# Designs tried in a protein design run: peptides against a protein of PDB entry 6TME. Part 326

Target 1, 324 residues: chain A of PDB entry 6TME
Amino acid sequence: NRLKRAYIALQAWKKAFYSDPFNTAANWVGPDVCSYKGVFCAPALDDPSVLVVAGIDLNHADIAGYLPPELGLLTDVALFHVNSNRFCGVIPKSLSKLTLMYEFDVSNNRFVGPFPTVALSWPSLKFLDIRYNDFEGKLPPEIFDKDLDAIFLNNNRFESTIPETIGKSTASVVTFAHNKFSGCIPKTIGQMKNLNEIVFIGNNLSGCLPNEIGSLNNVTVFDASSNGFVGSLPSTLSGLANVEQMDFSYNKFTGFVTDNICKLPKLSNFTFSYNFFNGEAQSCVPGSSQEKQFDDTSNCLQNRPNQKSAKECLPVVSRPVDCS
Target 2, 324 residues: chain A of PDB entry 6TME as posed
Amino acid sequence: NRLKRAYIALQAWKKAFYSDPFNTAANWVGPDVCSYKGVFCAPALDDPSVLVVAGIDLNHADIFGYLPPELGLLTDVALFHVNSNRFCGVIPKSLSKLTLMYEFDVSNNRFVGPFPTVALSWPSLKFLDIRYNDFEGKLPPEIFDKDLDAIFLNNNRFESTIPETIGKSTASVVTFAHNKFSGCIPKTIGQMKNLNEIVFIGNNLSGCLPNEIGSLNNVTVFDASSNGFVGSLPSTLSGLANVEQMDFSYNKFTGFVTDNICKLPKLSNFTFSYNFFNGEAQSCVPGSSQEKQFDDTSNCLQNRPNQKSAKECLPVVSRPVDCS

## One batch from the design tools (peptide; made by RFdiffusion4, then SolubleMPNN)

Design b2_p30_2_s1 (from b2_p30_2, 19 letters changed)
Fold by OpenDDE base, seed 1:
Structure b2_p30_2_s1 (fold): chain B 324 residues (1-324), chain A 30 residues (1-30)
Amino acid sequence: as target 1 above (324 residues)
Amino acid sequence: SEAEEKEKKEEEEAKKRLAEILEELRKERA
């Protein structure tokens, strides 16, 4: 009996709650699991005559606790949303039994440990949100082999390099922000055919930006701010025909910011402040356009306000990194 | 209450999203 298994799972979970400030699980009593708050039943996909637990939504419940292994009994769950809670521990490996998992949102919790590799076992997964946790270690390359629509990894403790497999991703949105990723952005990034938004903010990324970024024709948001990138901006960035928001601030970029970048047709905001740029086209000057906003603060630009001193600029500008 | 209305709305949204997901899963199986 599938509902009986669900009952066992949900009761085990209730027992795993340390605090339930809103009494969300107050009605989690008795065998009628479909009446439980945050539990959603639907006809089973394999047998429409059978009612099963198909979704869990406990978003914003502020529940403290952990995910017990008995949750693996919820084999019919396709939607699992438990964001904005205080769940701790690791994601149970037993969740591999949830073969219908489509959306997995555990964001804004206190989960720890390595990347939840159980997510790789879900063949139908489209949405993965694990942001604002304490996940650590390497990102498994296989994550980008999955046919995901969105991947939210930001605000964790992930380290190491971004996998080369990123180019295989079908995701429209990928966030790496506020982790400890290091190394270069893979050249394969240009192969992300569905990419609309990518955010690298606040990592330890370095090296030159790959020219292949210019192949991201559908990208609307590209934020690489607060890293250790060096060299000039790739001339191929002129290919970002749909970019609206672009941020390269707080890096170590050098060289000239060109017209072909600043005149991108859909560009709304372009921030390249806090770098070592030594020149910019007139089209890049803040206030030069009514439709576009630019920030050139704290560079090595001549005749511009709020720039770095010659003493700060000279050592860097005189030794440009060749990205060719 | 406004809080109750918000919760109800969120529940309805979750149900709607679940229905959409299940429909997509059905298509994948067909």
Scores: peptide ipSAE 0.644, ipTM 0.934, DockQ to the pose 0.922
Fold by OpenDDE base, seed 4:
Structure b2_p30_2_s1 (fold): chain B 324 residues (1-324), chain A 30 residues (1-30)
Amino acid sequence: as target 1 above (324 residues)
Amino acid sequence: SEAEEKEKKEEEEAKKRLAEILEELRKERA
């Protein structure tokens, strides 16, 4: 009986709670699991006459505990939302049995260990949110081979390079922010045909920006701030026909910020502060447009306020990195 | 209470989203 298995799983999970401040699991008593708070039943997809546990939503419950392996008995779960809790430990490998998993949100918890590779085993997964945890190590390249709509990885301890397979991703939103990613952005990034938002904030990324970024025709948000990028901005950025928010601040960029970038048709905010740019077009000057906001603070620009000293600029500007 | 209303709303949203997901999964099987 599927509900009996669900009962075993849910009781094991309740036992794995260290703290339940809102008494969320107070009614998790008896065999009627469909009455449990945060547990949602539906007719099984393979047999509509059978009622199964199809969803778990414990968002914002502030529960402390861990995920026991018995959760693998919840084989009919398609929605698993447990964000904003205090769950710790690792994601159980037994969750590989949840073959209907569609949305997996474990964000804002205390999970540790490597990337939860069990997520790669779910054939129907569309939404993966593991942000605001303590996941570490390398990102598996296979994550981008999946037909995901959204991938949230930000605020973890991921390291190593961004996989070249990123170009295969069908996701509209991908976040890498506030990790320890290093190396260059892969040139394959331009192949992300469905990409709307990508965020690289606060990593150890370096090198030149790939020209292929200009192929991201659907991107509305591109944030590469707070990294170690060098060289000039690619001229191909003029191809970002739909970009609204663009941030290159807090890097080591040099060269000239061109009209072709600042006159992008949908651009609303462009921040390129805290770099070593030595020139900008008039269209890039803050206040030059009523429709666009620019920030050119702390560069090496002439006749602009709040710029770096010549002492700070000369060592960098005199040794431009050639990205050609 | 406001807290109870918020919780009820979140529950209904979860149910709605689940229904949408299950419908998509049904389509994939067809």
Scores: peptide ipSAE 0.643, ipTM 0.934, DockQ to the pose 0.914
Fold by OpenDDE base, seed 3:
Order: C-alpha cells, then structure tokens, then sequence
Structure b2_p30_2_s1 (fold): chain B 324 residues (1-324), chain A 30 residues (1-30)
C-alpha cells in the first residue's frame, strides 16, 4: 500500500526533527497521512483510483532536522518544497526513487556535501532550487543537460569552473551568485537560447568575457559583478537587444565603455563601477539619460567624480589584457 | 488569526501548484 509506505516515511522524518517551533508535525499522527499538515495527496498517475502522497510543502516551518533515507518511500511525490527550514546533512540518495519529481526546493537550509546528484536522476525535473545552503565541490556538467526551467545555485560553496555544458541548458533563469566558482565563463554560454536571467555575482571568475554573450538575445538580466574579470567589454554586447539590468561592477575591466553598449534599447540599469575603465562614451555618463541609470564610480575615467587615483590606475591601465 | 490565514493561503497555493504539475505529468504520459 502506497499510503502505508508514505506513513513509514513521514514518521521516520518526524523522528528526524530536532526542533519544530511551530509544531508543524503535531498532527502527524496515525495512518491518515493525507491529513498531515504540509502533506498533499492526489490520485496516482498510473491508477486514478489510488490516492498517493504527491506533494510535500513545509516552507517556512523553521524545522531543524535531517532528511532520512526513508523519504525514498515517497515514490509518488512530484512537489517537494522545504524552503526556509533548518534541515541539515545531505540529500538522501534514496530520493532517486521519486521518479515523478518535478519541483525540488530545498533552498535556505543547512544542507552540506557535494551537489545532490540524485537530482540528476529525476527525468521530469523542471525546477531545482538549492540556494542558500552549504553545498560544496564541483557542479556536475550533467545539470545543464536537464530540461530545467530554472536553476538556483547561489549562496553555496560550489567551486571549480562552470561546466561547458551550460550552453545546453534550456533554463530561463540560472544563478551562480555567491559561490566559489573560478575560471572563465564558457564560450558555450551563447547557446543558452532560452536564457532570460543569469547571475554570476560574487565568485572568483576570471579571464575575458566571451564574445558569445552577445548571442543571448533574450537575456534581460546579466550580472557578472564582484569577480575577477579582465580585459575590455566585448563589442558583441551590442547584441543584447533585451537586456534591462547589466552589472559588471567590482571587476578588473579595462578599456572604453562604448555607445553601442550604453545605448542598448532595453537597458535600464548599467553598473560598471569599481573597475579600471579609462574612457566612456557620452551615453554612458551617469545623468545623461532619464531612462537609464549608470554608475561609473571608481574607474580610471578622466573628468569624472569618485575615480581611482592615478597611482591606482596606471599599473593596470598601462598593461591592458588582450582578449583577442 | 493572521498567521493562520496566511498558512491557509500558502496551503491552497501549494495544492494549486501540485494540480498543475500533475496535469503536466499526465500530458507527458499520454
């Protein structure tokens, strides 16, 4: 009986709670699991006459505990939302049995260990949110082979390079922010045909921006701030016809910020502060437009306020990185 | 209470989303 298995799983999970401040699991008593708070039943997809646990939503419950392996008995779960709790440990490999998993949100918890590769085993997964945890190590390249709508990885401890497979992603939103990613942005990024938002904030990324970024015709948000990028901005950025928010601040960029970038038709905010740019077009000057906001603070610009000293600028500006 | 009302709303939203997901999954099987 599927509900009996669910009962076993849910009782095991209740036992794995260290703290339940809101008494969320107080009614998790008895065999009627469909009455449990945060547990949602529906007719099984393979047999509509059978009622199964199809969803778990314990968002904002502030529960401390871990995910026991018995959760693998919840084989009919398609929605698993445990956002904003204090769950710790690793994501159980037994969750591979949850073949209907469609949305997996474990964000804002205390999970640790490597990337939860069990997520790669879910054939129907569309939404993956693991942000605001302590996941570490390499990002598996296979994550971008998944037909995901959104990939939230930000605020973790991921390291190493961003996989070249990123170009295969069909996701509209991808966040890498506040990790320890290093290396260059893959040139394959331009192949992300459905990309609307991508965020690289606060990593250890370096090198030149790939020209292929200009192929991201649907991107509305591109944030590469707080990294170690060098060289000039690619001229191909003029191809970002739909970009609204663009941030390159807190990098080591040099060269001239061109009209072609600052005059992008949908651009509303462009921040390129805290770099080593030595020139900007008139269209890039803060206050030059009512429709667009620019920030050119702390560059090497002449006749602009709040710029770096000559002493700070000269060593960098005199040694421009050739990205060709 | 305000908290109870919020919780009920969140529960309803979750149920709605689940229904949508299950419908999509049914389509994939057809």
Amino acid sequence: as target 1 above (324 residues)
Amino acid sequence: SEAEEKEKKEEEEAKKRLAEILEELRKERA
Scores: peptide ipSAE 0.624, ipTM 0.933, DockQ to the pose 0.925
Fold by OpenDDE base, seed 2:
Structure b2_p30_2_s1 (fold): chain B 324 residues (1-324), chain A 30 residues (1-30)
Amino acid sequence: as target 1 above (324 residues)
Amino acid sequence: SEAEEKEKKEEEEAKKRLAEILEELRKERA
């Protein structure tokens, strides 16, 4: 009996709670699991006459505990939302049995260990949110082979380089922000045909920006701030026909910020502050447009306020990195 | 209470989203 298996799983999970401040699981008593708070039943996809547990939503319950292996008995779950809790430990490998998993949100918890590779086993997964945890190590290249709509990885402890397989991703939104990623952005990034938003904020990324970024025709948000990028901005950025928000602040960029970038047709905000740019077009000057906002603070620009001193600029500007 | 109303709304939203997901999964199997 599928509901009996669900009962075993849910009772094991209740036992794994250390704290339930809102008494969310107070009614998790007896065999009628479909009446449990945060548990949602539906007709099974393989047999509509059979009722099964199809969803779990415990968002914002502030529950402290862990995910026991018995959760693997919830084989009919397609929606698993447990964000904004205090769950700790690792994601159980037994969740590989949840072959209908479509949305997996474990964000804002205290999970640890490597990337939860069990997520790669789910054939129908479309939404993955593991942000605001303590996941560590390298990102598996295979994550970008998945047909995901969104990938949220931000605010973790991921290390190493961004996989070259990123170009295979069909995701519209990808966040890498506030991790420990290093190395260059892969040139394959230009192959992300459905990308709308990508965020690299607050990593240890370096090198030159790849020219292939200019191939991201659908991107509306591109944020590469707070990294170690060097060289000039690629001239191919003029191809970002739909970009609205662009941030390159807090890097080590040099060279000239061109009209072709600042005159992008959909550009609303362009921040390139806290770099070593030594020139900008008039169209890039803050206040030059009513429709666009620019920030050129703390560069090596002439005749602009709040710039770096000649002493700070000269060592960097005199040794420009050639990205060609 | 406002808290109970908010919780009820969140539950209804979750049910709605689940129904959408199950419909998509059904289409993939057809």
Scores: peptide ipSAE 0.631, ipTM 0.934, DockQ to the pose 0.933; fails the geometry check

Design b2_p30_2_s2 (from b2_p30_2, 19 letters changed)
Fold by OpenDDE base, seed 2:
Structure b2_p30_2_s2 (fold): chain B 324 residues (1-324), chain A 30 residues (1-30)
Amino acid sequence: as target 1 above (324 residues)
Amino acid sequence: EEEELEEQKREEEAKKRLQEILEELRKELA
């Protein structure tokens, strides 16, 4: 009996709660699990005459506790949303039995340990949100082999390089922000055909930007701010026909910001402040357009306000990094 | 009362999303 298994799982989970401030699980009593708050039943996909637990949504419940291994008994769950709680520990490996998992959102919790590799075992997974946790270690390359629509990894403790397999991703949104990623952005990034938004904010990324970024024709948001990138902006950025928001601030870029970049047709905001750029086209000057916003603050530009001193600029500008 | 209304809305949204997911899964597994 599938509902009996669900009952066992849900009662085990209730016992794993340390605090339930809103009494969300107050009605989690008795065998009628379909009446439980945050538990959703539906006809089973393999047998419409059988009712099963198909979804769990405990978002914003502020529950403190952990995920017990008995959750693996919820084999019919396709939607698992438990964001904005205080769950701790690791994601149980027993969740590999949830072969219908489609959306997995454990964001805004206190989960720890390595990347939850159990997510890689779900064949139908489309949405993965693990942001705002304490996950650590290397990102497994296999994550980008999954047919995911969205991948949210931001605000964790991930380290090492971004996998080259990123080019295989079919995701429209990918966030790496506020981790400890290092190394270069892989050249394979240009192969992300469905990419709309990518965010690298606040990592330890370095090197030159790959020219292949210019192949991201559908990207609307590209944010690489607060890293250690060097060299000139790739000339191929002129190919970003749909970019609206672009941020390269707080890096170590040098060279000239070209007219071809600043005149991108859909560009609304372009921030390249806090770098070592030594020139910009007139079209890049803040206030030059009513339709576009630019920020050129704290560069090595001549005849512009709020620039770095010659003393700060000379050592960097005189030794430009060759990205060729 | 307002909190109850918000909770009801969240539940309805979750149910709706679940239904959409199940429909997609049916297509995928067929």
Scores: peptide ipSAE 0.653, ipTM 0.934, DockQ to the pose 0.939
Fold by OpenDDE base, seed 3:
Structure b2_p30_2_s2 (fold): chain B 324 residues (1-324), chain A 30 residues (1-30)
Amino acid sequence: as target 1 above (324 residues)
Amino acid sequence: EEEELEEQKREEEAKKRLQEILEELRKELA
């Protein structure tokens, strides 16, 4: 009896609640789990005559608690949305039994520990959102072997390098922002065939930007701000035919910002402020276009407002990093 | 009242999304 198993799981979860400010689980009483608030039933995929718990949505419930291992009994769940709560602890490995998992959103919680590798066990997973938690450690390379549409990792405590397997990802949106990632962006990034948006904001990434970024023809948003990138912007960035939002601010870039970048056909906003650029093309000058917004603040540009002092610029500009 | 309406809307959206997912899964597993 699948609903009986679901009852066991849901009652165990209710017991794992420390606080339920909105009394979301107040009606979680009795065997009729399909009537539970935030619990959604549907005919089983393998037997349409059998009703099963197919979805959980407890978004924005502000529930404090943890995910008990009994949740593994919810074997028919394809949608698990519990964002904007105060769930803590780790994602139970017992969730590996949820082989129909399609969307997993545990964002904006208090989860800790390493990357929830149980997510890698779900063959049909398309959406993974673990942002705004306290996950830590290395990102498993295998995450990018998954056929995910979106990967949200931002605002965690992930560290180490970005896996080279990133190039295998079929995701349209990937966020790394506000973690502790270090090292270089892998050259394989250019192989991300479906990438529309990628965000690296606020990490410890360093080195030169790989030339292969220019191969991201479908990218509309590329944000690498607030890192430790060095060197010149790759000339291959001229290949970003669809980029609309580009941000390289708050890095240690040097060199000249070229026309080929600033004249990208779909470019709407290009922020390269708070670097050490020593020159820019006229097309890059803020106010030069009505259609494009530029920010060149706090660089080493001549005859531009709000630039760094010579004292700040000279030590860096005189020792440019050669990325070739 | 507004909160209740928002909650109802969220539930409806969740149900709708679930239905879409299940349809996709049926196709995938067929």
Scores: peptide ipSAE 0.642, ipTM 0.933, DockQ to the pose 0.906
Fold by OpenDDE base, seed 1:
Structure b2_p30_2_s2 (fold): chain B 324 residues (1-324), chain A 30 residues (1-30)
Amino acid sequence: as target 1 above (324 residues)
Amino acid sequence: EEEELEEQKREEEAKKRLQEILEELRKELA
């Protein structure tokens, strides 16, 4: 009996709670698991006459605890939302049995360990949110081979390079922000056919921006701020026809910010502050447009306020990185 | 009372999303 298995799983989970400040699991008593708070039943996909646990939503329950291996008994779960809790430990490998997993949101918890590779085993996964945890190590390249709609990785402890397989991703939103990623953005990034939003904020990324970024015609948000990028902005950025929010601040960029970038048709905010740019087009000057907001603070621009000193600029500007 | 209402709303939203997911899965697995 599937509900019996669910009962075993849910009772094991309840026992794994260290704290339940809102008494969310107070009614998790008895065999009627479909009445449990945060547990949602539906007819099984393989047999509509059978009722199964199809979803769990414990978002914002502030529950402290861990995920026991018995959760693998919840084989019919397609929606697993447990964000904004205090769950710790690792994601159980037993969750590989949840072959219907479609949305997995464990964001804003205290999970640790490597990337939960069990997520790679879910054939129907579309939404993966593991942000605001303590996951560490390398990102498996295979994550981008999956047909995901959204991948949230931000605010973890991931390190190493961004996999070149990123170009295979079908995700519209990908966040890398506030990790420890290093190396260059892969040139394959331009192959992300569905990308709308990508965020690299606050990593250890370096090197030149790949020209292939300009192929991201549907991107509306591109944030590469707070990294170690060098060189000039790619001229191909003029191809970002739909970009609304663009941030390159807090890097080591040099060169000239061109008119064709600042005049992008959908551009609303363009922040390129705290770099070493030595020139900008008139269209890039803050206040030059009523429709666009620019920030050119703390660069090496002449005749602009709040710029770096010559002493700070000269060593960098005189040694431009050739990205060609 | 307001918190309870918000909780109920969130629960209904979760149920709705689940139904959408299940429908997509049905299509995918058919």
Scores: peptide ipSAE 0.662, ipTM 0.934, DockQ to the pose 0.917
Fold by OpenDDE base, seed 4:
Structure b2_p30_2_s2 (fold): chain B 324 residues (1-324), chain A 30 residues (1-30)
Amino acid sequence: as target 1 above (324 residues)
Amino acid sequence: EEEELEEQKREEEAKKRLQEILEELRKELA
């Protein structure tokens, strides 16, 4: 009965293919769905004597098509990997029936519409990858209430502010890069106790960096480049004991880059180029360390190469934003 | 041949990951 439902779902999906360049679904014929390419069966969790479709992996198949509602019949699927295809349309709401969903990867497709709220209905979801699509609108705050390990949102059309609920996230990796997020980074960011990597690259974020960033003790990668951040770097950044890669380039930062930041014990690469910094500690100077790489290009630093002109610097440096 | 080998490798990796997931789910649902 469960495999029969899977057959109906998979045949509906095959019918929804516009193009299958590698003939991935060529063997999707007949009731033996467990023999289908990219379909993986396993004993059901509720009854080990029953075989069910537990996983779908169609990564890199270059399939054009859409996800039909009948996919909701695949109620035993825990792994759904369909990245690097040309699927379009929206994520079906019928997928809410897939209560065992653990990893959902639809990255590198042509999906559109709002954030797929069906992902919020999956109680066991640990991995969400929706990057490199055309999802738009607001990010639902509830996404960070889930016990996710990884959240990939980059390269979409998301807008509005980052939810304050971000501090509740248990994810080790979160990407916001290359969207249209605006506003400030929430102060609650410091509460992300499991965070290892966070990327804000290429948004419309602004304001001062919150001091609470310094509480991210497990962070190894922090990239806030290509935004509209202002003010000085928080002194609390000295608390980033495990940061290896840090990038603040292409913003509107001012002030002095301190020794306490540049001497972070695990720091390997620190890029603060294309800002309006008017001073840096000797430990921040490129070439000052063999173990660390720095880039101070295109700031307002004295006696450094490749800096902005006085004409460019004076209007900004003379009017520093006070973040206190 | 290289493409087929890569595909087989991907399938094996997917199967392995699925087994890991199912084991975790069993623990959570027990």
Scores: peptide ipSAE 0.663, ipTM 0.935, DockQ to the pose 0.903

